# Peptides against a protein of PDB entry 2L2L: the designs that were tried, part 2

Target 1, 42 residues: chain A of PDB entry 2L2L
Amino acid sequence: SPEERERMIKQLKEELRLEEAKLVLLKKLRQSQIQKEATAQK

## One batch from the design tools (peptide; aimed at target 1 R5 I9)

Design b1_p9_2_s3 (made by RFdiffusion4, then SolubleMPNN; from b1_p9_2, 5 letters changed)
Fold by OpenDDE base, seed 2:
Structure b1_p9_2_s3 (fold): chain B 42 residues (1-42), chain A 9 residues (1-9)
Amino acid sequence: as target 1 above (42 residues)
Amino acid sequence: REEIEKEFR
């Protein structure tokens, strides 16, 4: 139904926002790890 | 594609 499609689109948009936020956090964590390793080698 | 269209009927 059109209503089921709208519910699914809303769910997929929320899942996308959560995965985008997770990707930003993982990128920051990776950068922090690289910086920590670079400072431990000096 | 047709299986996805069956879930949205």
Scores: peptide ipSAE 0.041, ipTM 0.521, DockQ to the pose 0.189
OpenDDE base, seeds 1, 3, 4, 5: peptide ipSAE 0.040, 0.040, 0.040, 0.042; ipTM 0.517, 0.521, 0.533, 0.529; seed 5 fails the geometry check

Design b1_p9_2_s4 (made by RFdiffusion4, then SolubleMPNN; from b1_p9_2, 4 letters changed)
Fold by OpenDDE base, seed 1:
Formats: sequence, structure tokens, C-alpha cells
Structure b1_p9_2_s4 (fold): chain B 42 residues (1-42), chain A 9 residues (1-9)
Amino acid sequence: as target 1 above (42 residues)
Amino acid sequence: EKELEEEYE
């Protein structure tokens, strides 16, 4: 139904928002690891 | 394209 398609689109938008937040966190963690390694090699 | 419409009763 059009109502089920709307529910699915809402669920997929929520999942996308959670995965975007996770990607931002993982990018920050990776950058922090690279910076710590670069400071330990000086 | 029709197979995706049958999963939404």
C-alpha cells in the first residue's frame, strides 16, 4: 500500500541517519589514531 | 520491477 511504502521510507531514512552518524564517528577515530601514531614517531 | 510490488501487500 502507499502507507506501507511511506513507513518503509521513514525506516530507511532513520537507518541512513544512524549510519551517517557512525561514519562520522569512525572517521574521527581513524584521524585520532593516525595523529597519535604520527606524534609517537617524533 | 513487478516482484518488488508483490512484497507489499
Scores: peptide ipSAE 0.040, ipTM 0.509, DockQ to the pose 0.156
OpenDDE base, seeds 2, 3, 4, 5: peptide ipSAE 0.032, 0.035, 0.030, 0.028; ipTM 0.392, 0.457, 0.408, 0.448; seed 3 fails the geometry check

Design b1_p9_3_s1 (made by RFdiffusion4, then SolubleMPNN; its pose is not in this set)
Fold by OpenDDE base, seed 4:
Structure b1_p9_3_s1 (fold): chain B 42 residues (1-42), chain A 9 residues (1-9)
Amino acid sequence: as target 1 above (42 residues)
Amino acid sequence: DKIEELRKE
């Protein structure tokens, strides 16, 4: 149904938003690790 | 695109 398709589209958009937020967090964690390693070598 | 596939079903 059109209403079911609209619900699935809303769910996929929320899943995409959560994966984008997770990717941003993982990039920040990775950058923090690289900076800690670079400071521990000085 | 998965969103455009769901619009055509």
Scores: peptide ipSAE 0.035, ipTM 0.567, DockQ to the pose 0.681
OpenDDE base, seeds 1, 2, 3, 5: peptide ipSAE 0.034, 0.034, 0.034, 0.033; ipTM 0.562, 0.565, 0.563, 0.562

Design b1_p9_3_s2 (made by RFdiffusion4, then SolubleMPNN; its pose is not in this set)
Fold by OpenDDE base, seed 3:
Structure b1_p9_3_s2 (fold): chain B 42 residues (1-42), chain A 9 residues (1-9)
Amino acid sequence: as target 1 above (42 residues)
Amino acid sequence: ELIEKLKEE
């Protein structure tokens, strides 16, 4: 039904939002690790 | 440090 499609789209949008937030965190973590390694080698 | 960069968004 149109209502089932709308519910599925809302669920997929929330899943996408959570995965985007997780990707931002993982990118920040990786960058902080690279910076710590670069500062520990000086 | 890593947890503080999480609180700035």
Scores: peptide ipSAE 0.037, ipTM 0.557, DockQ to the pose 0.025
OpenDDE base, seeds 1, 2, 4, 5: peptide ipSAE 0.031, 0.036, 0.033, 0.036; ipTM 0.541, 0.558, 0.550, 0.554

Design b1_p9_3_s3 (made by RFdiffusion4, then SolubleMPNN; its pose is not in this set)
Fold by OpenDDE base, seed 3:
Structure b1_p9_3_s3 (fold): chain B 42 residues (1-42), chain A 9 residues (1-9)
Amino acid sequence: as target 1 above (42 residues)
Amino acid sequence: EEIEKLREE
């Protein structure tokens, strides 16, 4: 039904937002690791 | 696009 399709599209959009937020956190974690390694080598 | 297939069902 059109209502079931619209619910599924909303779910996929929410899953995409959660994976984008997770990717931002992983990028911040990676950058923090690189900075810690760069400070431990000085 | 997978979202387009879901609109055609």
Scores: peptide ipSAE 0.048, ipTM 0.585, DockQ to the pose 0.507
OpenDDE base, seeds 1, 2, 4, 5: peptide ipSAE 0.047, 0.047, 0.029, 0.036; ipTM 0.579, 0.576, 0.477, 0.528

Design b1_p9_3_s4 (made by RFdiffusion4, then SolubleMPNN; its pose is not in this set)
Fold by OpenDDE base, seed 3:
Structure b1_p9_3_s4 (fold): chain B 42 residues (1-42), chain A 9 residues (1-9)
Amino acid sequence: as target 1 above (42 residues)
Amino acid sequence: DEIERLRKE
């Protein structure tokens, strides 16, 4: 059904938004780890 | 646009 496809597209867009937000958080965490390691070696 | 095709089917 066109209505079922529209619901599926809305669900997949929400899942994508959550995974993008998680990826941004993981990138920030990785950057913070690298900076802490670089400051602990000085 | 693939999303717009899926909305019209």
Scores: peptide ipSAE 0.053, ipTM 0.578, DockQ to the pose 0.557
OpenDDE base, seeds 1, 2, 4, 5: peptide ipSAE 0.051, 0.051, 0.052, 0.050; ipTM 0.575, 0.573, 0.579, 0.575

Design b1_p9_4_s1 (made by RFdiffusion4, then SolubleMPNN; its pose is not in this set)
Fold by OpenDDE base, seed 2:
Structure b1_p9_4_s1 (fold): chain B 42 residues (1-42), chain A 9 residues (1-9)
Amino acid sequence: as target 1 above (42 residues)
Amino acid sequence: ELEKKLLEE
């Protein structure tokens, strides 16, 4: 139904928003790891 | 755009 599709779109938008936030966190974590490794080698 | 296609099915 149109109402089921609208609910599915809303769910997929929220899932996408959560995965975008997770991706930003993982990028920051990766950068912090690279910086820690670079400081441990000096 | 993807949302529009899903609403038109």
Scores: peptide ipSAE 0.040, ipTM 0.557, DockQ to the pose 0.845
OpenDDE base, seeds 1, 3, 4, 5: peptide ipSAE 0.028, 0.028, 0.023, 0.029; ipTM 0.504, 0.497, 0.471, 0.502

Design b1_p9_4_s2 (made by RFdiffusion4, then SolubleMPNN; its pose is not in this set)
Fold by OpenDDE base, seed 4:
Order: sequence, then structure tokens, then C-alpha cells
Structure b1_p9_4_s2 (fold): chain B 42 residues (1-42), chain A 9 residues (1-9)
Amino acid sequence: as target 1 above (42 residues)
Amino acid sequence: DLEKKLREE
């Protein structure tokens, strides 16, 4: 139904928003690890 | 567009 399709689109948009937020966090954690390794070698 | 395809199904 049109209502089920609209619910599915809203769910997929929310899942995408959460995965984008997770990707930003993982990139920050990765960058922090690279910086810690670079400072431990000095 | 993925949203357009989901509306056509």
C-alpha cells in the first residue's frame, strides 16, 4: 500500500541517518588512533 | 532515485 511504502521510506531514511552518524564517529576514532600512534613514535 | 522506485512498487 502507499502507506506501507511511505513507512518503509521513513525507516530507511532513519537507518541512513544513523549509519552516517556512526561513520562520522568511526572516522573520528580512526583519526584519534592515527594521531596517538604518531605521537607515541616521537 | 531509490525513494522514487519504492513509491512505484
Scores: peptide ipSAE 0.042, ipTM 0.574, DockQ to the pose 0.811
OpenDDE base, seeds 1, 2, 3, 5: peptide ipSAE 0.041, 0.040, 0.041, 0.041; ipTM 0.570, 0.567, 0.569, 0.572

Design b1_p9_4_s3 (made by RFdiffusion4, then SolubleMPNN; its pose is not in this set)
Fold by OpenDDE base, seed 5:
Structure b1_p9_4_s3 (fold): chain B 42 residues (1-42), chain A 9 residues (1-9)
Amino acid sequence: as target 1 above (42 residues)
Amino acid sequence: ELEEKLRKE
């Protein structure tokens, strides 16, 4: 139904928002690792 | 593809 499609689109948008937030955290973690490695080499 | 899957449910 149109209502089921709307529910699925809302769910997929929320899943996308959560995966985007996870990608931001993983990028910050990776950056922190690179910075720690660069400070441990000094 | 995604729109076609959403039409079969």
Scores: peptide ipSAE 0.035, ipTM 0.529, DockQ to the pose 0.403
OpenDDE base, seeds 1, 2, 3, 4: peptide ipSAE 0.034, 0.033, 0.035, 0.034; ipTM 0.524, 0.523, 0.528, 0.522

Design b1_p9_4_s4 (made by RFdiffusion4, then SolubleMPNN; its pose is not in this set)
Fold by OpenDDE base, seed 2:
Structure b1_p9_4_s4 (fold): chain B 42 residues (1-42), chain A 9 residues (1-9)
Amino acid sequence: as target 1 above (42 residues)
Amino acid sequence: SLEEKLRKE
């Protein structure tokens, strides 16, 4: 139904938003690890 | 595809 499609589109948009937020966090975590390793080697 | 799933509901 049109209402089921609208619900599925809303769910997929929220899943996409959560995966985008997760990617930002993983990039920050990776950068923090690289910085910690670079400071520990000095 | 995702579009094909959306057409079957």
Scores: peptide ipSAE 0.035, ipTM 0.535, DockQ to the pose 0.514
OpenDDE base, seeds 1, 3, 4, 5: peptide ipSAE 0.034, 0.033, 0.033, 0.035; ipTM 0.532, 0.534, 0.536, 0.539; seed 3 fails the geometry check

Design b1_p9_5 (made by RFdiffusion4)
Pose (drawn by RFdiffusion4):
Structure b1_p9_5 (pose): chain A 42 residues (1-42), chain P 9 residues (1-9)
Amino acid sequence: as target 1 above (42 residues)
Amino acid sequence: EIEELEEEI
């Protein structure tokens, strides 16, 4: 099932974007807590 | 995991 192998790559590509997006946002949160306290506690 | 699967293909 060669298609199955390719399907896994596509699925991982989607999750990868989402996984990354969370990583980029977390970073911003770090820098958001450095400047002017952190205004929002959440 | 994507690279491994590409090598396998």

Design b1_p9_5_s1 (made by RFdiffusion4, then SolubleMPNN; from b1_p9_5, 3 letters changed)
Fold by OpenDDE base, seed 2:
Formats: structure tokens, C-alpha cells, sequence
Structure b1_p9_5_s1 (fold): chain B 42 residues (1-42), chain A 9 residues (1-9)
């Protein structure tokens, strides 16, 4: 139904928002790891 | 810092 399609689109938009937030955290984590490795090698 | 970022994941 149109209402089921609208519910699925809302769910997929929320899942996308959570995965975008997780991707930002993973990028920060990766950067912090590279920085710690670069400081441990000096 | 890193261990705090791991807790948010």
C-alpha cells in the first residue's frame, strides 16, 4: 500500500542517518589510530 | 579519546 511504502521509506531514511553517523565516528577513529601510530614512531 | 569513540559505536 502507499502507507506501507511511506513507512518503509521513513525506516530506510532513519537507518541511513544512523549509518552516516557511524561512518563519521569510524573516520574519526581511523584518523586517531593513524595519529597515535605516527606519534609512537617518533 | 580512541576508547571513548569505540564506546559510541
Amino acid sequence: as target 1 above (42 residues)
Amino acid sequence: EIEELKKEL
Scores: peptide ipSAE 0.064, ipTM 0.657, DockQ to the pose 0.023
OpenDDE base, seeds 1, 3, 4, 5: peptide ipSAE 0.063, 0.062, 0.060, 0.063; ipTM 0.657, 0.653, 0.655, 0.654

Design b1_p9_5_s2 (made by RFdiffusion4, then SolubleMPNN; from b1_p9_5, 4 letters changed)
Fold by OpenDDE base, seed 3:
Structure b1_p9_5_s2 (fold): chain B 42 residues (1-42), chain A 9 residues (1-9)
Amino acid sequence: as target 1 above (42 residues)
Amino acid sequence: EIEKLRKEL
């Protein structure tokens, strides 16, 4: 039904929001690792 | 800081 489709779209939007948040955290973690390696080589 | 980010994933 149109109502079931709307519920599914809301669920997929929430899943996407959580995956985008995880991707931001992974990018920050990677940057912090590169900075730590660059400071350990000096 | 890195340990906080690892707990939030």
Scores: peptide ipSAE 0.061, ipTM 0.647, DockQ to the pose 0.024
OpenDDE base, seeds 1, 2, 4, 5: peptide ipSAE 0.036, 0.060, 0.030, 0.060; ipTM 0.529, 0.646, 0.486, 0.647; seed 4 fails the geometry check

Design b1_p9_5_s3 (made by RFdiffusion4, then SolubleMPNN; from b1_p9_5, 3 letters changed)
Fold by OpenDDE base, seed 5:
Structure b1_p9_5_s3 (fold): chain B 42 residues (1-42), chain A 9 residues (1-9)
Amino acid sequence: as target 1 above (42 residues)
Amino acid sequence: EIEKLQEEL
């Protein structure tokens, strides 16, 4: 139904938002690891 | 810093 399609689109938008937030945190974590390795080699 | 980012995941 149109209502089932609307609910599915809302769910997929929330899943996308959570995965985008997780990707931002993982990118920050990766950058902090690279910086720590670069400082430990000096 | 790394430990705080791990608690947010």
Scores: peptide ipSAE 0.056, ipTM 0.655, DockQ to the pose 0.023
OpenDDE base, seeds 1, 2, 3, 4: peptide ipSAE 0.045, 0.055, 0.054, 0.055; ipTM 0.625, 0.652, 0.650, 0.652

Design b1_p9_5_s4 (made by RFdiffusion4, then SolubleMPNN; from b1_p9_5, 4 letters changed)
Fold by OpenDDE base, seed 1:
Structure b1_p9_5_s4 (fold): chain B 42 residues (1-42), chain A 9 residues (1-9)
Amino acid sequence: as target 1 above (42 residues)
Amino acid sequence: KIEKLREEL
């Protein structure tokens, strides 16, 4: 139904928002690891 | 896969 499709689209948009936030955190964590490795080698 | 879910709703 149109109402079920709208609910699914809202759910998928919230899941996408959560995965985008997780991706930002993982990218920051990865960058912090690379920086720590680069400072430990000096 | 997503198109199949759109047909069932």
Scores: peptide ipSAE 0.029, ipTM 0.493, DockQ to the pose 0.227; fails the geometry check
OpenDDE base, seeds 2, 3, 4, 5: peptide ipSAE 0.027, 0.027, 0.027, 0.028; ipTM 0.478, 0.467, 0.458, 0.489; seeds 2, 3, 4, 5 fail the geometry check

Design b1_p9_6 (made by RFdiffusion4; failed a check: too like the target's own chain)
Pose (drawn by RFdiffusion4):
Structure b1_p9_6 (pose): chain A 42 residues (1-42), chain P 9 residues (1-9)
Amino acid sequence: as target 1 above (42 residues)
Amino acid sequence: EIKQLEEEL
């Protein structure tokens, strides 16, 4: 099932974007807490 | 994991 192998790559590609998007957002949160306290507690 | 699967293909 060679297609199965390619399918896994595609699936991991999607998760990879979402996984990364959370990492980038999280950095921003770190820098958001540095300036002017953190206005929002959540 | 993607690189390993590409090598396998």

Design b1_p9_6_s1 (made by RFdiffusion4, then SolubleMPNN; from b1_p9_6, 5 letters changed)
Fold by OpenDDE base, seed 2:
Order: structure tokens, then C-alpha cells, then sequence
Structure b1_p9_6_s1 (fold): chain B 42 residues (1-42), chain A 9 residues (1-9)
């Protein structure tokens, strides 16, 4: 139904928003790990 | 895009 399609699109948009936030966090975590490894080797 | 996805589903 049109209402089921609209609910599915709303769910997929929220999932996308959560995965974008997770990707930003993982990129920051990865950068922090590389910086810590580079400072521990000096 | 979103209105096109609504037509394919």
C-alpha cells in the first residue's frame, strides 16, 4: 500500500542517518588510533 | 529520487 511504502522509506532514511553517524564516529576513531600509534613510536 | 523510489515500490 502507499502507506506501507511511505513507512518503509521513513525507516530506510532513519537507518541511513544512523549509518552516516556511525561512519563519522568510526573515521574519528580510526584517525585517533593512527595518531596514538604514531605518538607511541616516537 | 524519493518520489521515484515510492513509484518503484
Amino acid sequence: as target 1 above (42 residues)
Amino acid sequence: LIEELKKEL
Scores: peptide ipSAE 0.030, ipTM 0.524, DockQ to the pose 0.489
OpenDDE base, seeds 1, 3, 4, 5: peptide ipSAE 0.028, 0.030, 0.022, 0.029; ipTM 0.519, 0.518, 0.456, 0.520; seed 4 fails the geometry check

Design b1_p9_6_s2 (made by RFdiffusion4, then SolubleMPNN; from b1_p9_6, 5 letters changed)
Fold by OpenDDE base, seed 1:
Structure b1_p9_6_s2 (fold): chain B 42 residues (1-42), chain A 9 residues (1-9)
Amino acid sequence: as target 1 above (42 residues)
Amino acid sequence: RIEELRKEL
């Protein structure tokens, strides 16, 4: 039904938003780890 | 992917 399609699209958009936020956090964490290793080697 | 899901539901 059109209502079932619209519910599924809303669920997938919320899942995508959460995974994008998680990806941004993991990229920042990885960058912070590389910077800490580079400062510990100096 | 969204267009495929719109055909299957």
Scores: peptide ipSAE 0.039, ipTM 0.554, DockQ to the pose 0.333
OpenDDE base, seeds 2, 3, 4, 5: peptide ipSAE 0.031, 0.031, 0.033, 0.036; ipTM 0.512, 0.507, 0.533, 0.540; seeds 2, 3 fail the geometry check

Design b1_p9_6_s3 (made by RFdiffusion4, then SolubleMPNN; from b1_p9_6, 5 letters changed)
Fold by OpenDDE base, seed 4:
Structure b1_p9_6_s3 (fold): chain B 42 residues (1-42), chain A 9 residues (1-9)
Amino acid sequence: as target 1 above (42 residues)
Amino acid sequence: KIEELRKEL
């Protein structure tokens, strides 16, 4: 139904938002690891 | 197939 499609689109948009937030966090964690490794080698 | 899946939603 049109209402089921609209609910599914809203769910997929929220899932996408959560995955984008996880990706930003993982990129920050990765950058922090690279910086810690670069400072431990000095 | 893709048009049938669009009818089940």
Scores: peptide ipSAE 0.025, ipTM 0.446, DockQ to the pose 0.170
OpenDDE base, seeds 1, 2, 3, 5: peptide ipSAE 0.032, 0.028, 0.027, 0.030; ipTM 0.512, 0.487, 0.477, 0.499; seeds 1, 2, 3, 5 fail the geometry check

Design b1_p9_6_s4 (made by RFdiffusion4, then SolubleMPNN; from b1_p9_6, 4 letters changed)
Fold by OpenDDE base, seed 5:
Structure b1_p9_6_s4 (fold): chain B 42 residues (1-42), chain A 9 residues (1-9)
Amino acid sequence: as target 1 above (42 residues)
Amino acid sequence: RIEELREEL
């Protein structure tokens, strides 16, 4: 139904938002690891 | 794929 399609689109948009937030966190974690490795080599 | 999912809903 049109209402089920609208619910599915809303759910997929929230899942996308959560995966984007997770991707930002993983990128920050990776940057912190690279910085720690660069400071441990000095 | 998106059209097939639209027919099931």
Scores: peptide ipSAE 0.032, ipTM 0.515, DockQ to the pose 0.228; fails the geometry check
OpenDDE base, seeds 1, 2, 3, 4: peptide ipSAE 0.030, 0.030, 0.031, 0.030; ipTM 0.497, 0.495, 0.496, 0.496; seeds 1, 2, 3, 4 fail the geometry check

Design b1_p9_7_s2 (made by RFdiffusion4, then SolubleMPNN; its pose is not in this set)
Fold by OpenDDE base, seed 1:
Structure b1_p9_7_s2 (fold): chain B 42 residues (1-42), chain A 9 residues (1-9)
Amino acid sequence: as target 1 above (42 residues)
Amino acid sequence: EKIEKLKEE
C-alpha cells in the first residue's frame, strides 16, 4: 500500500537520523581517545 | 535489504 510505504519510509528516515547521531558520538569518542593518547605521550 | 521490501509491496 502507498500508505504502508510512506510509514516504512518515515521509520527508515528516523533510523537513519539515530545512526547519524550515533556516528557523531562515536567520532567524538574516537577523537577524545586519540587526544588522550597524544597528551599521555608528551 | 529493508529498501528492497519497499519495492516489492
Scores: peptide ipSAE 0.039, ipTM 0.559, DockQ to the pose 0.389
OpenDDE base, seeds 2, 3, 4, 5: peptide ipSAE 0.034, 0.035, 0.029, 0.035; ipTM 0.533, 0.544, 0.519, 0.551

Design b1_p9_7_s3 (made by RFdiffusion4, then SolubleMPNN; its pose is not in this set)
Fold by OpenDDE base, seed 1:
Structure b1_p9_7_s3 (fold): chain B 42 residues (1-42), chain A 9 residues (1-9)
Amino acid sequence: as target 1 above (42 residues)
Amino acid sequence: EEIEKLRKE
């Protein structure tokens, strides 16, 4: 039904928002690790 | 676009 599709779309949008936030955090963590390694080699 | 089609069906 159109109502079931709209519920599914809302769920998928919230999942996408959470995975985008997680991806931003993981990218920052990865960058911080690379920077720490580059400073420890000097 | 596809998500907007799913809202109109």
Scores: peptide ipSAE 0.048, ipTM 0.563, DockQ to the pose 0.617
OpenDDE base, seeds 2, 3, 4, 5: peptide ipSAE 0.039, 0.037, 0.029, 0.036; ipTM 0.518, 0.508, 0.443, 0.505; seed 4 fails the geometry check

Design b1_p9_7_s4 (made by RFdiffusion4, then SolubleMPNN; its pose is not in this set)
Fold by OpenDDE base, seed 3:
Structure b1_p9_7_s4 (fold): chain B 42 residues (1-42), chain A 9 residues (1-9)
Amino acid sequence: as target 1 above (42 residues)
Amino acid sequence: ELIEKLRKE
């Protein structure tokens, strides 16, 4: 039904927001690792 | 857009 499709679209939009938030966290973690390695070599 | 296809099916 149209109502079931709109529920599925809302679920997929929420999954996308969660994956975008995970990607931001992983980018911050990677940057923190690079900074720790750069400080351990000095 | 994929979202517009899902609304029409």
Scores: peptide ipSAE 0.043, ipTM 0.562, DockQ to the pose 0.603
OpenDDE base, seeds 1, 2, 4, 5: peptide ipSAE 0.041, 0.042, 0.036, 0.042; ipTM 0.559, 0.559, 0.527, 0.559

Design b1_p9_8 (made by RFdiffusion4)
Pose (drawn by RFdiffusion4):
Structure b1_p9_8 (pose): chain A 42 residues (1-42), chain P 9 residues (1-9)
Amino acid sequence: as target 1 above (42 residues)
Amino acid sequence: EIEELEEEL
């Protein structure tokens, strides 16, 4: 099932974006807590 | 995991 192998790559690709997007957002949160306290507690 | 699967293909 060669297609199955390719399908896994496509699936991982999607998750990869989402996984990354959370990482990029998390970095912004770190820098958001450095300047002017952190206004929002959440 | 993507690279490993591409090698396998």

Design b1_p9_8_s1 (made by RFdiffusion4, then SolubleMPNN; from b1_p9_8, 3 letters changed)
Fold by OpenDDE base, seed 3:
Structure b1_p9_8_s1 (fold): chain B 42 residues (1-42), chain A 9 residues (1-9)
Amino acid sequence: as target 1 above (42 residues)
Amino acid sequence: EIEKLRKEL
């Protein structure tokens, strides 16, 4: 039904929001690792 | 800081 489709779209939007948040955290973690390696080589 | 980010994933 149109109502079931709307519920599914809301669920997929929430899943996407959580995956985008995880991707931001992974990018920050990677940057912090590169900075730590660059400071350990000096 | 890195340990906080690892707990939030």
Scores: peptide ipSAE 0.061, ipTM 0.647, DockQ to the pose 0.024
OpenDDE base, seeds 1, 2, 4, 5: peptide ipSAE 0.036, 0.060, 0.030, 0.060; ipTM 0.529, 0.646, 0.486, 0.647; seed 4 fails the geometry check

Design b1_p9_8_s2 (made by RFdiffusion4, then SolubleMPNN; from b1_p9_8, 4 letters changed)
Fold by OpenDDE base, seed 1:
Structure b1_p9_8_s2 (fold): chain B 42 residues (1-42), chain A 9 residues (1-9)
Amino acid sequence: as target 1 above (42 residues)
Amino acid sequence: RIEQLRKEL
């Protein structure tokens, strides 16, 4: 039904928003690890 | 995936 499609689209948009936020956090964590390793080697 | 769901439901 159109209502079932719209509910599923809303769920998938919320899942996408959460995975995008997680990806940004993981990228920042990875960059911080590389910077800490580069400062510990100097 | 969203376009497939629009066709199947």
Scores: peptide ipSAE 0.040, ipTM 0.556, DockQ to the pose 0.393
OpenDDE base, seeds 2, 3, 4, 5: peptide ipSAE 0.033, 0.036, 0.031, 0.038; ipTM 0.517, 0.533, 0.508, 0.544; seeds 2, 3, 4 fail the geometry check

Design b1_p9_8_s3 (made by RFdiffusion4, then SolubleMPNN; from b1_p9_8 with E1K E7K)
Fold by OpenDDE base, seed 5:
Structure b1_p9_8_s3 (fold): chain B 42 residues (1-42), chain A 9 residues (1-9)
Amino acid sequence: as target 1 above (42 residues)
Amino acid sequence: KIEELEKEL
């Protein structure tokens, strides 16, 4: 059904938004690790 | 996977 397809697209867009937020968090964590390694080598 | 789900709707 066109209505079921629209519901599935809305769910996939919400899942994509959650995975994008997770990717931003992992990038911040990686940057914090690199900064800690660079401060531990001084 | 998306095309298989589109056949069940």
Scores: peptide ipSAE 0.021, ipTM 0.475, DockQ to the pose 0.167
OpenDDE base, seeds 1, 2, 3, 4: peptide ipSAE 0.021, 0.021, 0.021, 0.020; ipTM 0.472, 0.473, 0.465, 0.461; seeds 1, 2, 3, 4 fail the geometry check

Design b1_p9_8_s4 (made by RFdiffusion4, then SolubleMPNN; from b1_p9_8, 3 letters changed)
Fold by OpenDDE base, seed 2:
Structure b1_p9_8_s4 (fold): chain B 42 residues (1-42), chain A 9 residues (1-9)
Amino acid sequence: as target 1 above (42 residues)
Amino acid sequence: QIEELRKEL
């Protein structure tokens, strides 16, 4: 139904928002790992 | 810091 499609689109938009937030955290984690490795090699 | 970021994932 149109209402089921609208519910599914709302769910997928919220899932996308959560995955975008996780991607930002993973990028920060990766940057922090590279910085720690660069400080351990000096 | 790194372990805190891992707990948020």
Scores: peptide ipSAE 0.054, ipTM 0.651, DockQ to the pose 0.023
OpenDDE base, seeds 1, 3, 4, 5: peptide ipSAE 0.033, 0.053, 0.028, 0.052; ipTM 0.527, 0.647, 0.483, 0.641; seed 4 fails the geometry check

## One batch from the design tools (peptide; aimed at target 1 R5 I9)

Design b1_p10_1 (made by RFdiffusion4)
Pose (drawn by RFdiffusion4):
Structure b1_p10_1 (pose): chain A 42 residues (1-42), chain P 10 residues (1-10)
Amino acid sequence: as target 1 above (42 residues)
Amino acid sequence: EEAAKEAEEA
């Protein structure tokens, strides 16, 4: 099932974007807590 | 992907 192998790659590709998106957002949170306290507690 | 193509060819 060669298609199955390719399908896994596509699936991992999607999750990769989402997984990364959270990573980039988390970095912003770190820098958001540095300047002017953190305004929002959440 | 390359590895999947190689596997198809094989």

Design b1_p10_1_s1 (made by RFdiffusion4, then SolubleMPNN; from b1_p10_1, 8 letters changed)
Fold by OpenDDE base, seed 5:
Structure b1_p10_1_s1 (fold): chain B 42 residues (1-42), chain A 10 residues (1-10)
Amino acid sequence: as target 1 above (42 residues)
Amino acid sequence: MEEVRREREE
């Protein structure tokens, strides 16, 4: 159904948004780890 | 994925 296709597209867009938010958090965590290592070596 | 293909052929 065109309605089921629209529901699936909405779900996939929501999942994509959640994975993008998770990727931003993981990038920030990685950056904070690199900064802590760089400050512990001084 | 396979369920969404079946409902497109009905």
Scores: peptide ipSAE 0.047, ipTM 0.588, DockQ to the pose 0.154
OpenDDE base, seeds 1, 2, 3, 4: peptide ipSAE 0.041, 0.032, 0.034, 0.034; ipTM 0.556, 0.519, 0.528, 0.505; seed 1 fails the geometry check

Design b1_p10_1_s2 (made by RFdiffusion4, then SolubleMPNN; from b1_p10_1, 8 letters changed)
Fold by OpenDDE base, seed 5:
Structure b1_p10_1_s2 (fold): chain B 42 residues (1-42), chain A 10 residues (1-10)
Amino acid sequence: as target 1 above (42 residues)
Amino acid sequence: LEEVRKEREK
């Protein structure tokens, strides 16, 4: 159904938004680890 | 092509 397809597109857009938010968090965590290693070497 | 349209109507 066109309505089922629209529901599936909305679900995939929300999943994409959640994975983008998770990717931002993982990038921040990685940067914090690199900064901790750089401060522990000084 | 017509079978691919019928599978998109589900």
Scores: peptide ipSAE 0.027, ipTM 0.475, DockQ to the pose 0.189
OpenDDE base, seeds 1, 2, 3, 4: peptide ipSAE 0.025, 0.025, 0.025, 0.026; ipTM 0.469, 0.477, 0.469, 0.473; seeds 1, 2, 3, 4 fail the geometry check

Design b1_p10_1_s3 (made by RFdiffusion4, then SolubleMPNN; from b1_p10_1, 7 letters changed)
Fold by OpenDDE base, seed 5:
Structure b1_p10_1_s3 (fold): chain B 42 residues (1-42), chain A 10 residues (1-10)
Amino acid sequence: as target 1 above (42 residues)
Amino acid sequence: LEEVREEREK
């Protein structure tokens, strides 16, 4: 139904938002690791 | 194309 499709689109948008937030966290973690390695080599 | 519409009505 058009309503089930709208529910599925809302679910996929929320999943996308959660994966974007996770990607931002993983990018910050990676940057923190690179900075920690760069400070441990000085 | 009609079969793809019937699967969208579920």
Scores: peptide ipSAE 0.024, ipTM 0.476, DockQ to the pose 0.105
OpenDDE base, seeds 1, 2, 3, 4: peptide ipSAE 0.022, 0.023, 0.022, 0.025; ipTM 0.472, 0.478, 0.469, 0.473; seeds 1, 2, 3, 4 fail the geometry check

